# Peptides against a protein of PDB entry 4X86: the designs that were tried, part 32

Target 1, 56 residues: chain A of PDB entry 4X86
Amino acid sequence: EGPQLLLSEAVSRAAKAAGARPLTSPESLSRDLEAPEVQESYRQQLRSDIQKRLQE

## One batch from the design tools (peptide; made by RFdiffusion4, then SolubleMPNN)

Design b2_p17_1_s3 (from b2_p17_1, 12 letters changed)
Fold by OpenDDE base, seed 5:
Structure b2_p17_1_s3 (fold): chain B 56 residues (1-56), chain A 17 residues (1-17)
Amino acid sequence: as target 1 above (56 residues)
Amino acid sequence: SARLAAALAALERLFEY
């Protein structure tokens, strides 16, 4: 339970918003960012950030 | 979080603006 946004999806959205393109390919980047340990670290950080914002 | 920090730092080298 908690935030369900994937890091790979978050990075993709941010890159598109900024007009940035990966030097290799979107698919290669997504594959690396979908690693379970990376996603779990992101989920924890995202949850922490949301909690901080709600307490402001 | 060190793993995430390293990954995010590496992203700066992988994008063209």
Scores: peptide ipSAE 0.196, ipTM 0.682, DockQ to the pose 0.742
Fold by OpenDDE base, seed 1:
Structure b2_p17_1_s3 (fold): chain B 56 residues (1-56), chain A 17 residues (1-17)
Amino acid sequence: as target 1 above (56 residues)
Amino acid sequence: SARLAAALAALERLFEY
């Protein structure tokens, strides 16, 4: 249970929406952002952010 | 976490329009 959005996917979507391009490549950046500890930290932060928003 | 914060901070330096 909880949010399952990948940080790599979130960044890719945001970059496309903003018209921004990575200096390296989308694939390389996504791979770096898929590191397990980074993804877990993002999941925790996302859950916290959602909880705070729901309490407004 | 510090690692997430570092990763997110780095993103602004890795993109261009």
Scores: peptide ipSAE 0.195, ipTM 0.686, DockQ to the pose 0.709
Fold by OpenDDE base, seed 3:
Structure b2_p17_1_s3 (fold): chain B 56 residues (1-56), chain A 17 residues (1-17)
Amino acid sequence: as target 1 above (56 residues)
Amino acid sequence: SARLAAALAALERLFEY
């Protein structure tokens, strides 16, 4: 439950939209961003930020 | 947040245009 946004996917989409390319490789970056602890931190931060924004 | 800002700054160092 909750927002179904993967950090790796969000970054990939943003990079394509901005015309940016990773200095390493898309695959290496995705592996780093898909690490469980990183994704969980992103999910928590996203949820928290949305709640804060809605309560402003 | 400061945490997101730091993460964004880190991402900037991983990309080039």
Scores: peptide ipSAE 0.177, ipTM 0.645, DockQ to the pose 0.662
Fold by OpenDDE base, seed 2:
Structure b2_p17_1_s3 (fold): chain B 56 residues (1-56), chain A 17 residues (1-17)
Amino acid sequence: as target 1 above (56 residues)
Amino acid sequence: SARLAAALAALERLFEY
């Protein structure tokens, strides 16, 4: 239940849109961002942010 | 979480245009 967006995917999309390139490889960056605890923290933050936006 | 905050802060140092 709730948003199921990947932090790694979000960062990749943002970087692509901005024309930014990682100093490390995209694969190395994704490996760090796909850590379960990082992804869960992102999910919680995203849920909180959406709730805040809905309350405005 | 502290881990997410650290990860996001690190992103600023990992990208170039």
Scores: peptide ipSAE 0.194, ipTM 0.685, DockQ to the pose 0.683

Design b2_p17_1_s4 (from b2_p17_1, 12 letters changed)
Fold by OpenDDE base, seed 4:
Structure b2_p17_1_s4 (fold): chain B 56 residues (1-56), chain A 17 residues (1-17)
Amino acid sequence: as target 1 above (56 residues)
Amino acid sequence: SAALQAALDALGALFEY
């Protein structure tokens, strides 16, 4: 339970907004960012950020 | 966490503008 946004999706959106392109491919980058430990760390950070916003 | 920070640090080397 909690935020479901993938880190890979977040990075893709940020890159698009910044006009940046991965040197390899979007698909290769997504695979690397889908590592369970990386995704879990992102989920924890996102949850923390949301909690901070709610407490402001 | 260390895993997230390591990933973020690596991202700069993976993108071009």
Scores: peptide ipSAE 0.214, ipTM 0.703, DockQ to the pose 0.780
Fold by OpenDDE base, seed 5:
Structure b2_p17_1_s4 (fold): chain B 56 residues (1-56), chain A 17 residues (1-17)
Amino acid sequence: as target 1 above (56 residues)
Amino acid sequence: SAALQAALDALGALFEY
C-alpha cells in the first residue's frame, strides 16, 4: 500500500514543467531515477512526507 | 550523480514540516 508514483516520471514531468534541464541529459537522469533502490527510497520518503503533512 | 541528488533534494523540498 501507499503511493506508487514513478520517480522517473514525476521528475521528468516536473523538470519539463519548470523548463529545467538536467546537468547531463534527460536520458541519463531517467536511467538513474529508474534504479529500484532510488524508486523505493522515493516511495518511502513520499509516503512519510505526505503522512507528516496529514498529521499536522 | 549530482543531477540525481539535486532532483531528489528538489522533490523533498516540496513538503514543509
Scores: peptide ipSAE 0.132, ipTM 0.661, DockQ to the pose 0.085
Fold by OpenDDE base, seed 2:
Structure b2_p17_1_s4 (fold): chain B 56 residues (1-56), chain A 17 residues (1-17)
Amino acid sequence: as target 1 above (56 residues)
Amino acid sequence: SAALQAALDALGALFEY
């Protein structure tokens, strides 16, 4: 179990919230975000961050 | 890549403590 949010969606939402843009191109960003290992790493990080928030 | 790093930075902003 745990949080399930596609990295691409999370990045889009975060960038929008922060008013941020990719430093290079959206295409390069998408390619990087499609990497399964990157998505899994994000899931783990997200889980950790949420746990930390809940423990504040 | 620079693009990925920018995205990670943006994600980080969402989870600042």
Scores: peptide ipSAE 0.150, ipTM 0.680, DockQ to the pose 0.095
Fold by OpenDDE base, seed 1:
Structure b2_p17_1_s4 (fold): chain B 56 residues (1-56), chain A 17 residues (1-17)
Amino acid sequence: as target 1 above (56 residues)
Amino acid sequence: SAALQAALDALGALFEY
């Protein structure tokens, strides 16, 4: 429920914007970033950051 | 969290420009 932003997608977009390429492969990097604990931590941090910005 | 921070720390070493 609610908007779900994937860390893997966010990193991919950021890498493109920065002109950066993963040393291994985009696929292996995405796999690592899709780990449930990492994604959940990202979701929580993102939610917190958004809430803080909205309160400013 | 520790998991996210660890991932972010690792990311810094995984990209080339």
Scores: peptide ipSAE 0.215, ipTM 0.703, DockQ to the pose 0.760

Design b2_p17_2_s1 (from b2_p17_2, 9 letters changed)
Fold by OpenDDE base, seed 1:
Structure b2_p17_2_s1 (fold): chain B 56 residues (1-56), chain A 17 residues (1-17)
Amino acid sequence: as target 1 above (56 residues)
Amino acid sequence: PVLDPEAFLAALRAALS
């Protein structure tokens, strides 16, 4: 439940916007970013940030 | 998006170090 945005997808979009490319292969980076604990941490931070913005 | 992915990754890297 809550806001859902894949960290791997978010990083991919950010990298494209910044014109940056990872030192490691994109596949390896995506694999690391798709780890459950990493994705959950991102979800929690995303929810927190959204809540803070709503309170501004 | 409200969250900067690069900033998040930097924070995550720091937390894991």
Scores: peptide ipSAE 0.041, ipTM 0.484, DockQ to the pose 0.120
Fold by OpenDDE base, seed 3:
Structure b2_p17_2_s1 (fold): chain B 56 residues (1-56), chain A 17 residues (1-17)
Amino acid sequence: as target 1 above (56 residues)
Amino acid sequence: PVLDPEAFLAALRAALS
């Protein structure tokens, strides 16, 4: 059990904040970023980063 | 701040379990 934030959604939000647009369609990018192995790696890293911040 | 800092941190910690 951990934070549930899709990598695809995180990238989309970051892109908007930076005023960036993907070279390919957002749907294609989301499909790639939603691959199970990619999403799981992101979840683990996100959890680790948040834990570190809480310990500061 | 809008949120209670301690309550927020506790909730965040619990969400990581």
Scores: peptide ipSAE 0.028, ipTM 0.408, DockQ to the pose 0.026
Fold by OpenDDE base, seed 2:
Structure b2_p17_2_s1 (fold): chain B 56 residues (1-56), chain A 17 residues (1-17)
Amino acid sequence: as target 1 above (56 residues)
Amino acid sequence: PVLDPEAFLAALRAALS
């Protein structure tokens, strides 16, 4: 199955936690981050990173 | 709240299945 966290949501949460603002509009950033290929790459990397952490 | 690290890791493992 794997993690289902959206990259756009992850970035949004991180930005909020850090009090950061994107250099571009939030809508444009979200559009870029929600691109299927970007989201899939993130899903794969996230799964890999979590699995590595579980094995440490 | 403080989480049980072993329980948390188990939950992550299950979520990755």
Scores: peptide ipSAE 0.024, ipTM 0.398, DockQ to the pose 0.030
Fold by OpenDDE base, seed 4:
Structure b2_p17_2_s1 (fold): chain B 56 residues (1-56), chain A 17 residues (1-17)
Amino acid sequence: as target 1 above (56 residues)
Amino acid sequence: PVLDPEAFLAALRAALS
């Protein structure tokens, strides 16, 4: 249901675009961002953002 | 509406790349 964008992937892409690097490791960051509760929160926010864009 | 959901996702993906 809904858009399927991984938060870890989105953050990685954004970090690359901004030239940002994690202090620990990209793998550790991805692991934390892939936690189910974190991903679900992102999914909800993403859905909300999409709906807002549709209203523009 | 300006963009449908799929178009928005594509634009977002492109913007992040």
Scores: peptide ipSAE 0.026, ipTM 0.480, DockQ to the pose 0.033

Design b2_p17_2_s2 (from b2_p17_2, 10 letters changed)
Fold by OpenDDE base, seed 3:
Structure b2_p17_2_s2 (fold): chain B 56 residues (1-56), chain A 17 residues (1-17)
Amino acid sequence: as target 1 above (56 residues)
Amino acid sequence: PVLDPEAFLAALRAALA
């Protein structure tokens, strides 16, 4: 239940859309962003943001 | 091209919309 978008996927999409590349390898960045505590924090924030948007 | 924070944030917003 709730948003299923991974932070690593969101970052990858944003980087591609912006035509930007990280200084480190995409694999290393994804590894960092896929850390359980980071992903969980992102999920909570994303859920909160969606709820706020629905209340606008 | 190195990541531009402003462009990245705009793209991130679009990706999450």
Scores: peptide ipSAE 0.048, ipTM 0.571, DockQ to the pose 0.257
Fold by OpenDDE base, seed 4:
Structure b2_p17_2_s2 (fold): chain B 56 residues (1-56), chain A 17 residues (1-17)
Amino acid sequence: as target 1 above (56 residues)
Amino acid sequence: PVLDPEAFLAALRAALA
């Protein structure tokens, strides 16, 4: 359990804000970022970041 | 169009804040 934010969604938002475009299609990028192991790693990092912020 | 690493990281941080 913990944060359920999608890495693919976060990256898409960041890319849009930065005016960046992936070399491959956005769909291909999303597919790669939605891989279970990648998403899990992101979840763990996000949880860690939240914990650090709470300690600030 | 071309990824700016610093801008992207800042945007990512903001999106997760």
Scores: peptide ipSAE 0.046, ipTM 0.573, DockQ to the pose 0.205
Fold by OpenDDE base, seed 1:
Structure b2_p17_2_s2 (fold): chain B 56 residues (1-56), chain A 17 residues (1-17)
Amino acid sequence: as target 1 above (56 residues)
Amino acid sequence: PVLDPEAFLAALRAALA
């Protein structure tokens, strides 16, 4: 449970907003960002960040 | 490329601060 945002989607949106392109193919980057260990770490960090912001 | 999850998440946190 908790936040279910995909890191790959978040990074893609951020890159577009910044007008940035990855050095490698976007498909390769997305593949790396969709790895279970990366996604789980992102979920934990996102939950932590949200909790901290709510406490401010 | 090989991602370092901890380093990348640290960068994301800094960028979103």
Scores: peptide ipSAE 0.042, ipTM 0.498, DockQ to the pose 0.137
Fold by OpenDDE base, seed 5:
Structure b2_p17_2_s2 (fold): chain B 56 residues (1-56), chain A 17 residues (1-17)
Amino acid sequence: as target 1 above (56 residues)
Amino acid sequence: PVLDPEAFLAALRAALA
């Protein structure tokens, strides 16, 4: 249950919109962002942030 | 890893506020 978005995709899209690049290679960053524990933390935070916005 | 997950999530929250 809850939002099912890939953190690596979210970061890539945000970086493009901001005109920014990671300090390391994008491949290395994607590998770290796709780690299961990192992805789960992102899912939980995203769900929390959406719920907070709905309460405004 | 190249990033601290907790620090990164905090930065994301601040950037999206």
Scores: peptide ipSAE 0.041, ipTM 0.496, DockQ to the pose 0.136

Design b2_p17_2_s3 (from b2_p17_2, 10 letters changed)
Fold by OpenDDE base, seed 3:
Structure b2_p17_2_s3 (fold): chain B 56 residues (1-56), chain A 17 residues (1-17)
Amino acid sequence: as target 1 above (56 residues)
Amino acid sequence: PVLDPEAFLAALRAQLS
């Protein structure tokens, strides 16, 4: 369970919101960010961060 | 992939706000 927001999606949303642009293609960035080990660590951190926020 | 560091940091800040 827990939050299921892709790291690649989070980065894309942030970049769009701030008008940020990668120096390389968005596709290349997404490819790297969608690596299973990267995504899993992000998922764990995201869950942890949300739990911390709820305790504030 | 190479990101514009300043732009990326700004983007992350925006997402966390």
Scores: peptide ipSAE 0.050, ipTM 0.576, DockQ to the pose 0.220
Fold by OpenDDE base, seed 5:
Structure b2_p17_2_s3 (fold): chain B 56 residues (1-56), chain A 17 residues (1-17)
Amino acid sequence: as target 1 above (56 residues)
Amino acid sequence: PVLDPEAFLAALRAQLS
């Protein structure tokens, strides 16, 4: 189980909020960020960050 | 993919704060 947030979605939200744009196309960025190994690393880090925040 | 480092860091700060 654990957090169900996509790295590609998180990056897209951040970019939109600050008006940031990738130097390559958004589609290429999303494709790379949706790779299973990249998403799994993000999921693990996200869970770890939440746990650390709860312990503050 | 290639990202603008300054723009991306600003975006992350805005998203996480």
Scores: peptide ipSAE 0.049, ipTM 0.579, DockQ to the pose 0.211
Fold by OpenDDE base, seed 1:
Structure b2_p17_2_s3 (fold): chain B 56 residues (1-56), chain A 17 residues (1-17)
Amino acid sequence: as target 1 above (56 residues)
Amino acid sequence: PVLDPEAFLAALRAQLS
């Protein structure tokens, strides 16, 4: 239940959209962002952010 | 991994706008 967007995808899309580049390998960054505990934290934060926006 | 903090914040802001 809840948002199911991948943090790795969100960061990659953001980087491409803004022309941002990581100082380390994009592949290494994606690997770390795909860690289950990191993804779960992102999901919870994303849900919270959406709820906050709906309350504006 | 190491990110340029200013670039990262700009990227996130761009995605949320």
Scores: peptide ipSAE 0.044, ipTM 0.565, DockQ to the pose 0.211
Fold by OpenDDE base, seed 4:
Structure b2_p17_2_s3 (fold): chain B 56 residues (1-56), chain A 17 residues (1-17)
Amino acid sequence: as target 1 above (56 residues)
Amino acid sequence: PVLDPEAFLAALRAQLS
């Protein structure tokens, strides 16, 4: 339940938009960002951020 | 992975705004 946006996708989109490039391969970056514990932390942060926005 | 910290922070800020 809740937001299901992938952290790896968010980082990739941000990097592309800003013209930033990983010094390591994008595949290795995605692999690390797709770790379950990392993704869960991101999901919780997204949920919190959305709630804060709704309270504005 | 290794990223340019300044570029990465700018990218994240842009994505969140």
Scores: peptide ipSAE 0.045, ipTM 0.570, DockQ to the pose 0.227

Design b2_p17_2_s4 (from b2_p17_2, 10 letters changed)
Fold by OpenDDE base, seed 2:
Structure b2_p17_2_s4 (fold): chain B 56 residues (1-56), chain A 17 residues (1-17)
Amino acid sequence: as target 1 above (56 residues)
Amino acid sequence: PVLDPEAFLRALRARLS
């Protein structure tokens, strides 16, 4: 799907793996993740990481 | 894997702080 769904899934998996909890609430975290600049940053990192994987 | 969500989340935390 879109970057929003990819990011939310990535955050969920990362939090679970790290045993981490949001400092505020899951709802507050979701709200922050909905910020366009945050999703754009994730898109950029995704692109960068894929490029690194292709070049290794 | 191709992604490092932990690193991204660290950066996100820094941004929100």
Scores: peptide ipSAE 0.065, ipTM 0.568, DockQ to the pose 0.097
Fold by OpenDDE base, seed 3:
Structure b2_p17_2_s4 (fold): chain B 56 residues (1-56), chain A 17 residues (1-17)
Amino acid sequence: as target 1 above (56 residues)
Amino acid sequence: PVLDPEAFLRALRARLS
């Protein structure tokens, strides 16, 4: 369907746009964001947000 | 918004805190 981004990629783009840098390291942040449980939570949130938007 | 990683991270941080 529409835009489909992994959480790590979405965060990277957002950080770049905001001119922000991770306090630890980009690699550590990416590793944490790529954790299965975190990515699954993002997937669920994304789906939920899309559904809400479609219902508006 | 649909693609809002900032909001997600904020909520995640709060949940994990």
Scores: peptide ipSAE 0.064, ipTM 0.551, DockQ to the pose 0.112
Fold by OpenDDE base, seed 4:
Structure b2_p17_2_s4 (fold): chain B 56 residues (1-56), chain A 17 residues (1-17)
Amino acid sequence: as target 1 above (56 residues)
Amino acid sequence: PVLDPEAFLRALRARLS
């Protein structure tokens, strides 16, 4: 149910596509991005963004 | 765009500042 997209996965894919590397290790970044509060915030914004797009 | 993790991260960084 709902969008099933991990922030860490989304950022990883975006970084690779952009040819960008984090200042710290990618593992450290992933660890931070997998924090429950961060992931929940992303989920909420993702749902909100989808709703906004549908309403355009 | 719907899938914009960079925008999300920028907003998050701003919030933490």
Scores: peptide ipSAE 0.061, ipTM 0.550, DockQ to the pose 0.114
Fold by OpenDDE base, seed 1:
Structure b2_p17_2_s4 (fold): chain B 56 residues (1-56), chain A 17 residues (1-17)
Amino acid sequence: as target 1 above (56 residues)
Amino acid sequence: PVLDPEAFLRALRARLS
């Protein structure tokens, strides 16, 4: 189990909503963000944040 | 928010620095 959104997709959506674009390319950024260790870190952060909110 | 990639990226940047 894990988040429904990959970090790369989350960043892409956030960038679009903000009207921001990477200096190089969105594809390059997405590729970097798809690194498994980065995605796993995001998953852990997300789970941790949710747990903290539930405890508040 | 919980689904805040910008906050995550900021934290990641800090770690890499």
Scores: peptide ipSAE 0.060, ipTM 0.548, DockQ to the pose 0.115

Design b2_p17_3_s1 (from b2_p17_3, 10 letters changed)
Fold by OpenDDE base, seed 2:
Structure b2_p17_3_s1 (fold): chain B 56 residues (1-56), chain A 17 residues (1-17)
Amino acid sequence: as target 1 above (56 residues)
Amino acid sequence: LFDDRELVAQLLAQLQA
Protein backbone atom coordinates (compact mmCIF):
# COMPACT_ATOMS: atom_id res chain seq x y z
CA GLU B 1 0.00 0.00 0.00
CA GLY B 2 2.87 2.36 0.75
CA PRO B 3 5.39 3.74 -1.72
CA GLN B 4 7.15 1.08 -3.74
CA LEU B 5 10.84 0.77 -2.88
CA LEU B 6 12.30 -1.25 -5.73
CA LEU B 7 15.25 -3.55 -5.17
CA SER B 8 16.32 -2.87 -8.73
CA GLU B 9 16.43 0.84 -8.03
CA ALA B 10 18.31 0.31 -4.77
CA VAL B 11 20.91 -1.85 -6.50
CA SER B 12 21.20 0.62 -9.35
CA ARG B 13 21.85 3.51 -7.01
CA ALA B 14 24.35 1.52 -4.96
CA ALA B 15 26.23 0.35 -8.04
CA LYS B 16 26.34 3.87 -9.44
CA ALA B 17 27.67 5.27 -6.18
CA ALA B 18 30.37 2.58 -6.01
CA GLY B 19 31.23 2.76 -9.68
CA ALA B 20 30.54 -0.95 -9.97
CA ARG B 21 29.36 -2.74 -13.10
CA PRO B 22 27.56 -6.08 -13.23
CA LEU B 23 29.25 -9.03 -14.89
CA THR B 24 26.00 -9.91 -16.63
CA SER B 25 23.93 -7.57 -18.78
CA PRO B 26 22.27 -4.74 -16.85
CA GLU B 27 18.94 -5.60 -18.46
CA SER B 28 19.05 -9.20 -17.28
CA LEU B 29 20.03 -8.10 -13.80
CA SER B 30 17.18 -5.60 -13.65
CA ARG B 31 14.70 -8.23 -14.82
CA ASP B 32 15.80 -10.64 -12.10
CA LEU B 33 15.66 -7.96 -9.41
CA GLU B 34 12.17 -6.88 -10.42
CA ALA B 35 10.66 -10.35 -10.08
CA PRO B 36 7.70 -10.24 -7.64
CA GLU B 37 9.11 -12.84 -5.25
CA VAL B 38 12.49 -11.10 -5.16
CA GLN B 39 10.88 -7.71 -4.59
CA GLU B 40 8.78 -9.12 -1.74
CA SER B 41 11.84 -10.67 -0.12
CA TYR B 42 13.60 -7.32 -0.33
CA ARG B 43 10.65 -5.54 1.27
CA GLN B 44 10.64 -8.01 4.15
CA GLN B 45 14.40 -7.71 4.60
CA LEU B 46 14.20 -3.93 4.54
CA ARG B 47 11.45 -3.94 7.17
CA SER B 48 13.51 -6.27 9.34
CA ASP B 49 16.61 -4.10 9.02
CA ILE B 50 14.67 -0.95 9.89
CA GLN B 51 13.17 -2.64 12.95
CA LYS B 52 16.64 -3.60 14.13
CA ARG B 53 17.85 -0.03 13.67
CA LEU B 54 14.97 1.32 15.74
CA GLN B 55 16.07 -0.96 18.58
CA GLU B 56 19.63 0.41 18.60
CA LEU A 1 18.39 7.82 6.81
CA PHE A 2 18.83 5.70 9.92
CA ASP A 3 20.02 8.66 11.99
CA ASP A 4 16.53 10.19 11.73
CA ARG A 5 14.23 8.08 13.87
CA GLU A 6 11.14 9.91 12.67
CA LEU A 7 12.03 9.22 9.07
CA VAL A 8 12.79 5.58 9.87
CA ALA A 9 9.51 5.20 11.73
CA GLN A 10 7.59 6.65 8.81
CA LEU A 11 9.34 4.34 6.37
CA LEU A 12 8.60 1.36 8.60
CA ALA A 13 4.94 2.31 8.78
CA GLN A 14 4.82 2.54 5.00
CA LEU A 15 6.38 -0.90 4.63
CA GLN A 16 3.89 -2.38 7.08
CA ALA A 17 0.93 -1.04 5.11
Scores: peptide ipSAE 0.033, ipTM 0.574, DockQ to the pose 0.035
Fold by OpenDDE base, seed 5:
Structure b2_p17_3_s1 (fold): chain B 56 residues (1-56), chain A 17 residues (1-17)
Amino acid sequence: as target 1 above (56 residues)
Amino acid sequence: LFDDRELVAQLLAQLQA
């Protein structure tokens, strides 16, 4: 529903909403998130993995 | 890298939007 977000943007919004800080430096986090382009298949798999983790 | 359950929940919400 709505425009699909890139992982980097989704993480930024989620971190802001949760008030979370990265365990590593912000620069390192940005490098990790911006390095490979996120494909739709990866987004779908990540969503599934997160759902499973939340059920534990 | 994050170690926050709430962040994971919020990330899921963003990805499902």
Scores: peptide ipSAE 0.124, ipTM 0.701, DockQ to the pose 0.220; fails the geometry check
Fold by OpenDDE base, seed 3:
Structure b2_p17_3_s1 (fold): chain B 56 residues (1-56), chain A 17 residues (1-17)
Amino acid sequence: as target 1 above (56 residues)
Amino acid sequence: LFDDRELVAQLLAQLQA
């Protein structure tokens, strides 16, 4: 129900905008970014950041 | 793993958009 933007998607958008390429294989990078614990931490931080913005 | 300063900058921009 909360924010649905994935860390992997955020990194993908940033990499595309910067014209950057990963030093490791794209598949390995995606696997690391999509790990449940990593995604959960990102989701929590994103929710927190949004809440902070709403309080300003 | 990335070694690109611009990637980091763009990522931060995405997070603050």
Scores: peptide ipSAE 0.077, ipTM 0.676, DockQ to the pose 0.262
Fold by OpenDDE base, seed 4:
Order: C-alpha cells, then structure tokens, then sequence
Structure b2_p17_3_s1 (fold): chain B 56 residues (1-56), chain A 17 residues (1-17)
C-alpha cells in the first residue's frame, strides 16, 4: 500500500540524470539502499511529501 | 556514497516529482 518507488531506483535515476558515479562500488551502494529499514523510511517520507504537495 | 551537488539536486527533484 502507498507509493511504490524504490529508493535505489530514485538514486539510480538521479545519478544518471546528473552523470554521477558512486564513490563506492555500485553493488555496495545498492545493498545499502535496498535495506528494508531504509526503504521503509523512504516510503514513509515519500508518502508524506506527496500529501504535503497535494495540500498546497 | 556520492559526492556531487548536482546529484543531490536531482535526487530532491525525484522525491518531489
């Protein structure tokens, strides 16, 4: 339930758009970004941000 | 880990899209 956008995907898209490469290995970065607690925090933040934008 | 001002800007844009 709620927004279904992975933090890893958001970072990947942002990095591509910026032409940036991670300072650490891509595999290590992905592992960190895909941690359940990190993803859950991101999901909650995203939902909150969307709700705020809708109330503007 | 990244060290790029533009990356941060793009990430924020993704969050607010």
Amino acid sequence: as target 1 above (56 residues)
Amino acid sequence: LFDDRELVAQLLAQLQA
Scores: peptide ipSAE 0.084, ipTM 0.682, DockQ to the pose 0.234

Design b2_p17_3_s2 (from b2_p17_3, 10 letters changed)
Fold by OpenDDE base, seed 2:
Structure b2_p17_3_s2 (fold): chain B 56 residues (1-56), chain A 17 residues (1-17)
Amino acid sequence: as target 1 above (56 residues)
Amino acid sequence: MFDDRALVERLLAQLQQ
């Protein structure tokens, strides 16, 4: 099994890179982003985006 | 030299598991 791409990790990295601060607590944000439904939606979107790029 | 195509294909394969 390869490393799992988590939305929470992606958002955390993006926020750090942009110098963005969450309006809510980081813990609450992480909890929301790690919800199974949200993670699955992210996985599907990421797969779709990667597939589109591979076809270009 | 990293092959960006190979990297993307690897990520895609991981998402398909």
Scores: peptide ipSAE 0.040, ipTM 0.557, DockQ to the pose 0.032
Fold by OpenDDE base, seed 1:
Structure b2_p17_3_s2 (fold): chain B 56 residues (1-56), chain A 17 residues (1-17)
Amino acid sequence: as target 1 above (56 residues)
Amino acid sequence: MFDDRALVERLLAQLQQ
């Protein structure tokens, strides 16, 4: 399988880079970010953004 | 020098599967 671009991973990396800490438990946040509908929405948005960038 | 476009195209292909 190719590299998985998960929202949970993206958020974790962004939070680390910004020095931000979640206000909720990491486990609860991870569970919310790993929800299928949330991940699918992220995938679709990411695909759209990449397509737009390629068309520029 | 990495072709950034080639990288983006590969990522796009993965997301389209």
Scores: peptide ipSAE 0.040, ipTM 0.560, DockQ to the pose 0.031
Fold by OpenDDE base, seed 3:
Structure b2_p17_3_s2 (fold): chain B 56 residues (1-56), chain A 17 residues (1-17)
Amino acid sequence: as target 1 above (56 residues)
Amino acid sequence: MFDDRALVERLLAQLQQ
């Protein structure tokens, strides 16, 4: 299996880029974002976005 | 130099596994 693109990682990177700090603890935020149903929704959205970019 | 198109296609393939 290749590297996974996790929502938690995406949020962390976005926060760093914006100079923002989470309002909740990093551990609690990661736990919520790494929930299977949330991660699956993100994976589907990311796949869709990549496909759209390839078709442009 | 990295081919951005090839990188995107690789990411797509990873998500389709």
Scores: peptide ipSAE 0.038, ipTM 0.553, DockQ to the pose 0.032
Fold by OpenDDE base, seed 5:
Structure b2_p17_3_s2 (fold): chain B 56 residues (1-56), chain A 17 residues (1-17)
Amino acid sequence: as target 1 above (56 residues)
Amino acid sequence: MFDDRALVERLLAQLQQ
């Protein structure tokens, strides 16, 4: 399957790559990142960024 | 209550570094 386009997955990967740890528990952070309004905003921004890169 | 938009914008900026 293609890469998961979930904010929770993106943040998890970024945190691991940066060696960063959340101030809150991973479970609490995941709950916040999985909120529908947050995920929708991420999807819209990601789509916009991809479109901009394809037009360059 | 967190401003979800502001939070997403900050997170996206961090991911794009």
Scores: peptide ipSAE 0.027, ipTM 0.481, DockQ to the pose 0.130

